Peptides against a protein of PDB entry 3ESW. Designs and how they scored, part 150

Target 1, 322 residues: chain A of PDB entry 3ESW
Amino acid sequence: NNIDFDSIAKMLLIKYKDFILSKFKKAAPVENIRFQNLVHTNQFAQGVLGQSQHLCTVYDNPSWHSIVLETLDLDLIYKNVDKEFAKDGHAEGENIYTDYLVKELLRYFKQDFFKWCNKPDCNHCGQNTSENMTPLGSQGPNGEESKFNCGTVEIYKCNRCGNITRFPRYNDPIKLLETRKGRCGEWCNLFTLILKSFGLDVRYVWNREDHVWCEYFSNFLNRWVHVDSCEQSFDQPYIYSINWNKKMSYCIAFGKDGVVDVSKRYILQNELPRDQIKEEDLKFLCQFITKRLRYSLNDDEIYQLACRDEQEQIELIRGKTQ

## One batch from the design tools (peptide; made by RFdiffusion4, then SolubleMPNN)

Design b2_p21_1_s3 (from b2_p21_1, 8 letters changed)
Fold by OpenDDE base, seed 1:
Structure b2_p21_1_s3 (fold): chain B 322 residues (1-322), chain A 21 residues (1-21)
Amino acid sequence: as target 1 above (322 residues)
Amino acid sequence: SRKEELKKIAEELLEKIKKLE
């Protein structure tokens, strides 16, 4: 009897889908116990959980998206995107337009919109006076600063006029649309919101060794793409390990649909000891949080995301993004 | 039934795939 290979293939695909979906079912009691024990006994795990509770959901705010789009020079942005797309984009199809958009947003944000702030300018002496500023330390926010999710305020004294200037470290990205300045934290926070406001699939990447950046899911490249607003960098995951010779231990990506250890994408050399958590426990933690984030999704959405996750894992293992 | 036979084959193949993962 001729084996109907097409029928067998269809059955295999159905069974595979069922198997994948079974992994995203509600956690068994034993998994819940393991999760609770892990987050209560391991500080790194507690930190990852705490970050996921904020970073995975905070940027999915339609009101914030509207405010962002009203604040940006959309005419300039789209004019530049259209110009670059007209040169090379027509041959590659419509999906490449989004890559051009992200590249222009990187340019616009760094060149036209936001400013790096090592030290603030003196409020009394005016612009380009940061060289005269001496740090006095940090303190808690005042009543006004507290309105904008501020945990810390850096205090500076002007060596020229003797006045005090406050640099509040705002975590409210809407306040950052006004202040237009910060370090890697403020840059990544606001830029993540900007990308989300254009309807893009974006993750916030936290590095344990005091840096943060984004990932964007490119439909053209069909993968997660490194995006660093501070560096105006697109698809250059090697810049930290190779160009900066940075030593790193953990890179964790936080998105609406999951939490993923992306360390293998960015830690290409000079790996620091990964001693904060067992590898098996970190894998379990990220998977457990990811399952929770997907509980409201239908079976088809879960399956599509799981297929994307598998492709990413293959990419990370093979080390071939290019 | 032929359907049950094919189902068993598919299940066996899936188990083999799982072992490769």
Scores: peptide ipSAE 0.016, ipTM 0.469, DockQ to the pose 0.170
Fold by OpenDDE base, seed 5:
Order: sequence, then structure tokens, then C-alpha cells
Structure b2_p21_1_s3 (fold): chain B 322 residues (1-322), chain A 21 residues (1-21)
Amino acid sequence: as target 1 above (322 residues)
Amino acid sequence: SRKEELKKIAEELLEKIKKLE
């Protein structure tokens, strides 16, 4: 019996598509009840939901994208990308150009554009005076600082002149285009917006153990790629667990099209207890939020994203990040 | 073998999924 494997494969693909689309229909009443109970009873779940309400949508602002593109030295960036692409890219196809762009944006951002700020310079003494700054603590924003989504202001006293310098921790990425300084939070926030301004698929990765970074979806590599602006790092998910010997429990990625537990990509050793939520409840939560984010998408978009999600899950299970 | 046939179908399905990406 000539089993028409092509016919079977076509039938399986149709059934698979229908099955996937059925999962992205509006949540059943029982799922809504489970979700509501989870976010009301579990603080970690509430935190993930709260972050998703901001991080999944805030960077999808065309006005902000225009401001970013007007602020960056695009001539320098594209000159450098074209130079690197001309060396190696022609043999690998047009899709690799975007990987070169992200690598150049990492270089440009760290080397030419943004500054790490452990302590601010003294406003009175000028540049390179951060060594003379003593932390006095933190306070709420003043009336001017409050205009730029500032939750906390770090206060420093200069040991040389005795003057006070304020270091507002701005969450407005447009303000960060002006200030051009910060720590991992400011770096990741603005860099996420920069990548999105080039029309890229980007996720914001939150680590429970006080670090944040990005992921970029590479069309060339056909996967999510680790991107850390602070480290000028591309495709080095091992950097935290191996190079830093960092202990971690949760890494959650937030994007316009979904929320994903990416802990398996980054937690390679020294795993901390995952005791904040049941694994089944976290999986449910991420899937539920992802479903909501995709409610306005058509069947083909939903199917494509679901195929991408499946490939990512296979990657995360196999541990083949190289 | 039935196992090899299933493997081939799975590979073809994966390739088709990749083309839809």
C-alpha cells in the first residue's frame, strides 16, 4: 500500500494549524477564573502581569521611533554595517545584514552614545569627579524629574565641594536620549527602544536577580538571540551563569507578541530555588498573557508566531543555543 | 521501518514549519 506520505503530511499540517488556532481563541471561562485567582493570590504572578502591561507595548510608539532615528548617527552606523557586511555578508545572504546592524548598534551604543553611571559626576566640579561622590540615599522625584517617569532619585554629596548632586533614575527612554547615562535598567530600556526603532522583533528580558537585557529575533539565525547592551554582547546567553557565575531563578522575556519563560536559555548552572510560583502556573500565566496579546492578529499571523514559539521551545528543551 | 517513516514525516513537517517562519 503506497502510503502517500505527502498526503498524510498535508493532512497533518492542516490539522496542526487548526489545533494551534484553536488554542488562541478567546479564553474559556475556566481559564479566566484560573488567571484571576492566580494574579490575586500569587505576588510573582501579579508582578509578571504588571510588567507585561508596560513592557509588551510601551516600545511600540512610532513617535518615539522617529525621535530615536533622528538622534542617532545613522550615517556612521550604516557605514560600519556596510563595511562589515562587505567582508563576510555577501556569501551568507541578505538576512545576515540585520545581525551586523544589531552588532554595530551594540558597539555604537556602548562606545559612542551611552555611558555607565555607577556614581554621577559632581554637578559643580564637572567631569570625571564621580570618585569624590558619597551616596546619601534615595528620595522621590521633584516636580521636574516627575515629568520623565522617575520613581527614584539617588542623592550624592561631593567630598570636595560639599554640593549635592541628584541622579534621577528615569524610566522615560526619550529622556535617556538626552541624559545618555545610567545602569543596566537605563541601558536596557533605551537599547530596547533603539532596536525597535529599526523595525526589529525585540523582547525585554527581566531577571529576578537584578539584571535586565534584550533578545532580538534574527531572521538569519531563525531564533531569538541574546543581546546585552551593557556588555556589548550578541548571542552569549552563557555570560551570566558561566562568566559571572551568577545565581539565578527566573528570566522572563516580554515582547509585543508574547511573554515567555526563557530561564532555560540563561540559567545553565547555580540555579536558585524556583519557589515563587508553581511551574504549571507560570507556564499557564505566560501562555494566557501571550494569548491576550495576540487577540487582534489574523489566523496566519497567529500560526506563524505559534510555529516560532514551538521552535523556541524545542531549542530550550534541547539546550542547543550554539 | 515504521520508525524511519515517522522520522521522515516529522522531518518534512519541521521543514514545512521552517518555511512558514
Scores: peptide ipSAE 0.015, ipTM 0.426, DockQ to the pose 0.112
Fold by OpenDDE base, seed 2:
Structure b2_p21_1_s3 (fold): chain B 322 residues (1-322), chain A 21 residues (1-21)
Amino acid sequence: as target 1 above (322 residues)
Amino acid sequence: SRKEELKKIAEELLEKIKKLE
């Protein structure tokens, strides 16, 4: 009996697809109870949920994408991308071209567009006066600053002129297109929006130990790629653990289609205790939020994303990013 | 052979299913 292996393979693929899709169906009552109990009892879980409610959706704003594209020097960016793409002898290739685009955006953002602000310049004394600035502390935003999603304003006194300079920590990325300065938070916030504005699959990575960066899904590499705008870094997930010798406990990636614990990609040594939540509860939490983010997607989209998730999990277990 | 390829795919799928249970 000629076993129709094609028919069997098709049936297996259908059953597998159905099985995967069954996992992304509307949460069972028991899962909802578990989720509610977890977020009510665990502060870390509350934090992850709160971040997901913002970071997973805020960058999916077409109006913001338009403003970004109108603000950037696209002619310069594409000229540089084309130039670098041509050097490697590639005539065509949209997938690899996108990697060059992200690399140029990293260059452009750091070198031409945005500035690191450890301390602000004195508003009275002008440029290159940050050395004269003494921190006085932080306060709430004023009425103008509050318009731009500002939670905190750092206050500095100029040692030379005695005037006060305010450094608002804006969370509105459109305001950051104007201010063109900040720390890792502002850098990552605006850069995440920039990448999203080019239609890229991007995640915001939150590290518990006071750093943030991006991941971009490279269609060429067929994986999530580390992207740090502050460091002009592409595909260097090791920089924190190895180069900086940074101690870390959690790295959580937030994207429109999911929340993923990516700690294994970045925490290569000097791991801090993961004592904020049980591992099984964190896994459950990320999966539960991910399911919610995918509720509006069709079966094919859900299946494709699930396949991507599986590939990522295999990558994270195998350590094959080296 | 195409048979061996399909068998490999089926085995990989079964292994994936087992890891997801």
Scores: peptide ipSAE 0.020, ipTM 0.521, DockQ to the pose 0.633
Fold by OpenDDE base, seed 3:
Structure b2_p21_1_s3 (fold): chain B 322 residues (1-322), chain A 21 residues (1-21)
Amino acid sequence: as target 1 above (322 residues)
Amino acid sequence: SRKEELKKIAEELLEKIKKLE
């Protein structure tokens, strides 16, 4: 009796697909009640929901993608990508080409395009005068700054001329294409939009301990890849815990297709207490938001994303990047 | 039937997978 293992495997896969698809049906009334209670009673859950409402959708703007592509030196970028791709002898790898593109975008962004701003230059004294700037605190945006989704403005006084310089913390990534300066927030915000403008699958990663970065889904590596524009870093998730010896509690990834707790990828040592929410409630919250983000997708799209999610969960449990 | 046994095994495996998730 030759057990047709291939036939059994196919039947199991069909049943598994049907089961997975059943999880992504509209939430039951009990799940909606649990979700509402969680976001009303837990401040961390409310924060995750609020971030998801912005970060999961804001970068999916075709008009912004066009503005980005018109602003970048695409000729330089593709010339450099083609050069590095040709060196490695990968004649047929469309998937690996995208990894080279992301690496070049990291280089281009840090070296040619954007600037780190600890302190602004003095508006009166001109370039390279940031050393003369003393922080006076922060205030709300003025009428002009408010047009560009500015939540706060850092105020500096020049020790040389005594004039006040404003450093608006813009959240509008299109304004950041003009200003071309900022800290980790501005860097990650604009770089996330840049990657999205090339049609890439990108997540924004929020760390509770005041850092932010990206993840890119590499079709070549078939996994989510750590990307930090500030560090020009590709596939180095260990840099925070190991190289910086940073203490962290939560890393949450926000993308168009889901919200995922990616803490296990980045928190390798020096873990801080995870006391903001119950682990089961955080898992439920991320799954519930992810389910809502996928409500308009077809069965094949839902299944493919679910398979990708399972692979990621296996990776996160094993602690090994495959 | 063999089909019913395979259905049961598949359901049990799916329940086990659910517990691992």
Scores: peptide ipSAE 0.017, ipTM 0.474, DockQ to the pose 0.134; fails the geometry check

Design b2_p21_1_s4 (from b2_p21_1, 9 letters changed)
Fold by OpenDDE base, seed 5:
Structure b2_p21_1_s4 (fold): chain B 322 residues (1-322), chain A 21 residues (1-21)
Amino acid sequence: as target 1 above (322 residues)
Amino acid sequence: SRKKELEEIVKELKKKIKELE
């Protein structure tokens, strides 16, 4: 019996596709009950859900994308990308151009566009006066600051002139295009929007231990790539665990198409206890939210994303980043 | 183990899928 291996392979692929698609059907009543119980009983799960409701969709705003593209020096950016692509990119194919674009956006954002703000400059004394600023604490936003999704305002007093300077922690990324300053939160927020404005597939990564960064899906590398705007870092997931010797417990990625525990990509040593949720419950939670985010997608889109998810899971298990 | 055989089959299938793309 000539085992038609090609026919068997085709049948297996069809069955596999059907199996994958079956996982993304509407949640069974039992899964809904499990989900509701989990988010009502586990604070960490509730936090992940709350973040997903914002971070997975907020950056998919065409009006914001237009404002970003109108604000950036696109001529400079593309000139620099074209220059780097002309040196090395032609040998690697057209897909590498997007990697050069992301690298240039990292450079442009850190060097030309945005500023790190430990302390604000004194509004009265002018530029380079942050050294004279003493923190007085934090307050709620005023009526003007509240228009720009501001939850907290840091208050500083100038040691020279005695005047008060307010540093609003804006969460509106359009406002950040004007202010051009912040810490890791503002950097990651605006940079995520910038990458999305170029039509890129981007995730926002939240670390429980008070840091945030991005991931970009590289078509050239065919994987998710670490991107940190604060560090001008591309494909260096080890910087936190190794270079900073940072202790971490959870890294969760939030994108339009899913929520993924990416802790294994970034937590290479000094792992803190993962005691906030059971591992099985976290896996279930991320899968359940991901399933909901994909409800409007067609079967081919669902299948393609599922194949990508499987490759990522294999990568995360094998530790093969480089 | 049946698991290793399945992993090899999946690996080969993934390779073939990549060759068909």
Scores: peptide ipSAE 0.006, ipTM 0.402, DockQ to the pose 0.080
Fold by OpenDDE base, seed 2:
Structure b2_p21_1_s4 (fold): chain B 322 residues (1-322), chain A 21 residues (1-21)
Amino acid sequence: as target 1 above (322 residues)
Amino acid sequence: SRKKELEEIVKELKKKIKELE
């Protein structure tokens, strides 16, 4: 009996698809109870949930995408992308073109568009006066600053003129298109929106040890790629652990389709104790939130994302960027 | 051996899965 291997293969694929899809069905009552207990009893879990409620969806705003595209010098960006793409002789690869686009956006953002603000310039003395600024502390936003999702305002006194300069820490990325300055938080916030505005699959990566960056899903590389706007870095996940010798405990990626513990990609040495949550509970939490984010997706979308998730997990275990 | 045949089937299935991806 010639085993119809093609028929068996098709049946196995169907059963496998059904099995995968079954994992993304509505959570069982027991899972809901476990989730509720976890977020009520564990502060880290509550923090991850709170971040997911914002970071997973906030950048999926078509109005914001339009404002971004109207604000950027698209002619310059695409001219530079086309120029770099032409140099490497890849005349017809749409997938690799997107990698060049992200690299140019990193260049453009850091070199031409946005500024690092360790201390603000004095509003009275003008440009290049940050060296004269003394921090006085932080306060709540005023009525105007509050319109732009401002949580805190850093207060500085000018040693030269004695005037006070306010540095509001805006969380509204549209306001950041105007101010064009900040630290890692403002950089990553606006840059995440910029990447999303080009229709890219992007995640916001939160590190517990006070850094944030992006991941972009490269169709060319067929994986999530490290992207840090502050560093103009593409595919250099090692920079924190190796180059900075940074100690880290958790890196959590937040995207529209899921929440993923990506710590294994970035924590290569100097690992801090992971004592904020049990590993099994963190895994459960990320999976549970991911399941909720996918509730509205069709079976084919769920299956494709599940396949992508499995490939990422294999990558993270093997430590091989293929 | 049935084991080798199964290993080949699994390899082909993985290839077909990758082609569908």
Scores: peptide ipSAE 0.006, ipTM 0.376, DockQ to the pose 0.109
Fold by OpenDDE base, seed 3:
Structure b2_p21_1_s4 (fold): chain B 322 residues (1-322), chain A 21 residues (1-21)
Amino acid sequence: as target 1 above (322 residues)
Amino acid sequence: SRKKELEEIVKELKKKIKELE
């Protein structure tokens, strides 16, 4: 009896697909109750939900993508990508081209486009005067600053001229295309939008211990790749735990297609207590939000994303980036 | 643990495979 292994494999794939699709059906009443209770009783869960409502959708704005592409030096970017791509002997049309693009965008953004701002320059004394600036604290935005989703303005006094300089912490990434300066929040916010503007699959990663970065889904590597614009870093998830010796508790990735606890990718040592939420409740929360984000997708899209999710979960458990 | 959940998924998949046999 020649076991038709191909027929069995096809039947298994069909049944597996149906099983996966069944998990993404509309939430049962009991799941909705559990979700509501969780976000009402747990502040961390409420925070994750609040972040998901913004970060999972805000970057999917075609008008913003157009503004970004009009603002960047695309000729320089593609010239550099093509040069490095050709130098390594790759043919046109290979999936690896997007990895070269992301690497060039990291270079371009850090070296040519955006600036780190620990302290602002004095508005009166001009450039390279940040060393003379003393922090006075923070205040709310004025009428002009409030137009650009500014929650906080840092206030500095110049030790030389005595004038006050305002450093508004803008959350509007389009305003950041103008200001071209900030800290990790502004860097990650604008860089996430930049990557999205090239049509890439991107997630915003929030770390509870005051850092943020991106993940890019590489079609060549067939996995999520760590991307930090501040560090010009590509595929170096270990930099925080190992190189910085940073202590961390939670890393959560926010994308259009899901919310994922990616802590295992980045927390390799010096793990802080994960005491903000029960592990089962966090898993449920991320899955529930992810399910909601996928409600409008067709069965094939849901299945493809579910396969990607399974691969990522296997990767995160094995701790080996293959 | 995520390991137990994957083990359960694998166990469920194995059960479904056996139901196909």
Scores: peptide ipSAE 0.005, ipTM 0.368, DockQ to the pose 0.071; fails the geometry check
Fold by OpenDDE base, seed 4:
Structure b2_p21_1_s4 (fold): chain B 322 residues (1-322), chain A 21 residues (1-21)
Amino acid sequence: as target 1 above (322 residues)
Amino acid sequence: SRKKELEEIVKELKKKIKELE
């Protein structure tokens, strides 16, 4: 009896697909209860949920994408991408082009577009006066600042002229296209939107120890790639743990299609205690939110994303990008 | 668990399929 191995393989794949799809069906009542109890009793879980409600969807705004693309020097960007792409002997249409685009966007954003702001310049004294600025503390936004999703305003006094300069911490990325300055929060916020505006699969990565960055899904590398706009860094997940010797406990990635604990990608040494939530509960939480984000997707989309998730989980367990 | 066995089989099959492509 010639075992039709192809038929068996197809049947196994179908059963596997059905099995995967079954995991993404509506949450059982028990799962809903567990979720509700977790987010009501665990502050870290509440924080992850709150962040997911914003970060997973906010960047999927076509109007914002248009504004971004109208604001960026696309001619310069694509000229530079094409130049570097051609220099390395790649043919047009290769999936690797997108990696070159992201690398150029990192360059463009850091070198040409956005500015790091430790302290603002004095509004009265002009450019390069930040050294004269003394922090006075933080205040709530005024009526104008409040229009741009401003949570806090840092207040500085100029030691030279005595005038007060406000540094609003805007969360509206469209306002950041105008202000073109900030710290890791503003950098990551706007850069996430920029990458999304090019139609890329992007996640916002939150680190509990006060840093944020992006991940981009490279079709060429077939994996999530570390992207830090502040550092102009592409595929260097080790920079925090190794280069900075940073101590970290949690790194959580937020994207339209899911929430993922990516701590294993970035926490290579100097791990802080992961005492904010039980590991099983964090895993459950991320899976539950991910499941909710995928409720409207069709079976093929769910299956493709699940395959991607499995590959990522294998990567994260093995600690080696294959 | 039968689940882990199936996951391993599927993993091996995916690997074989990828090797055939």
Scores: peptide ipSAE 0.006, ipTM 0.441, DockQ to the pose 0.068

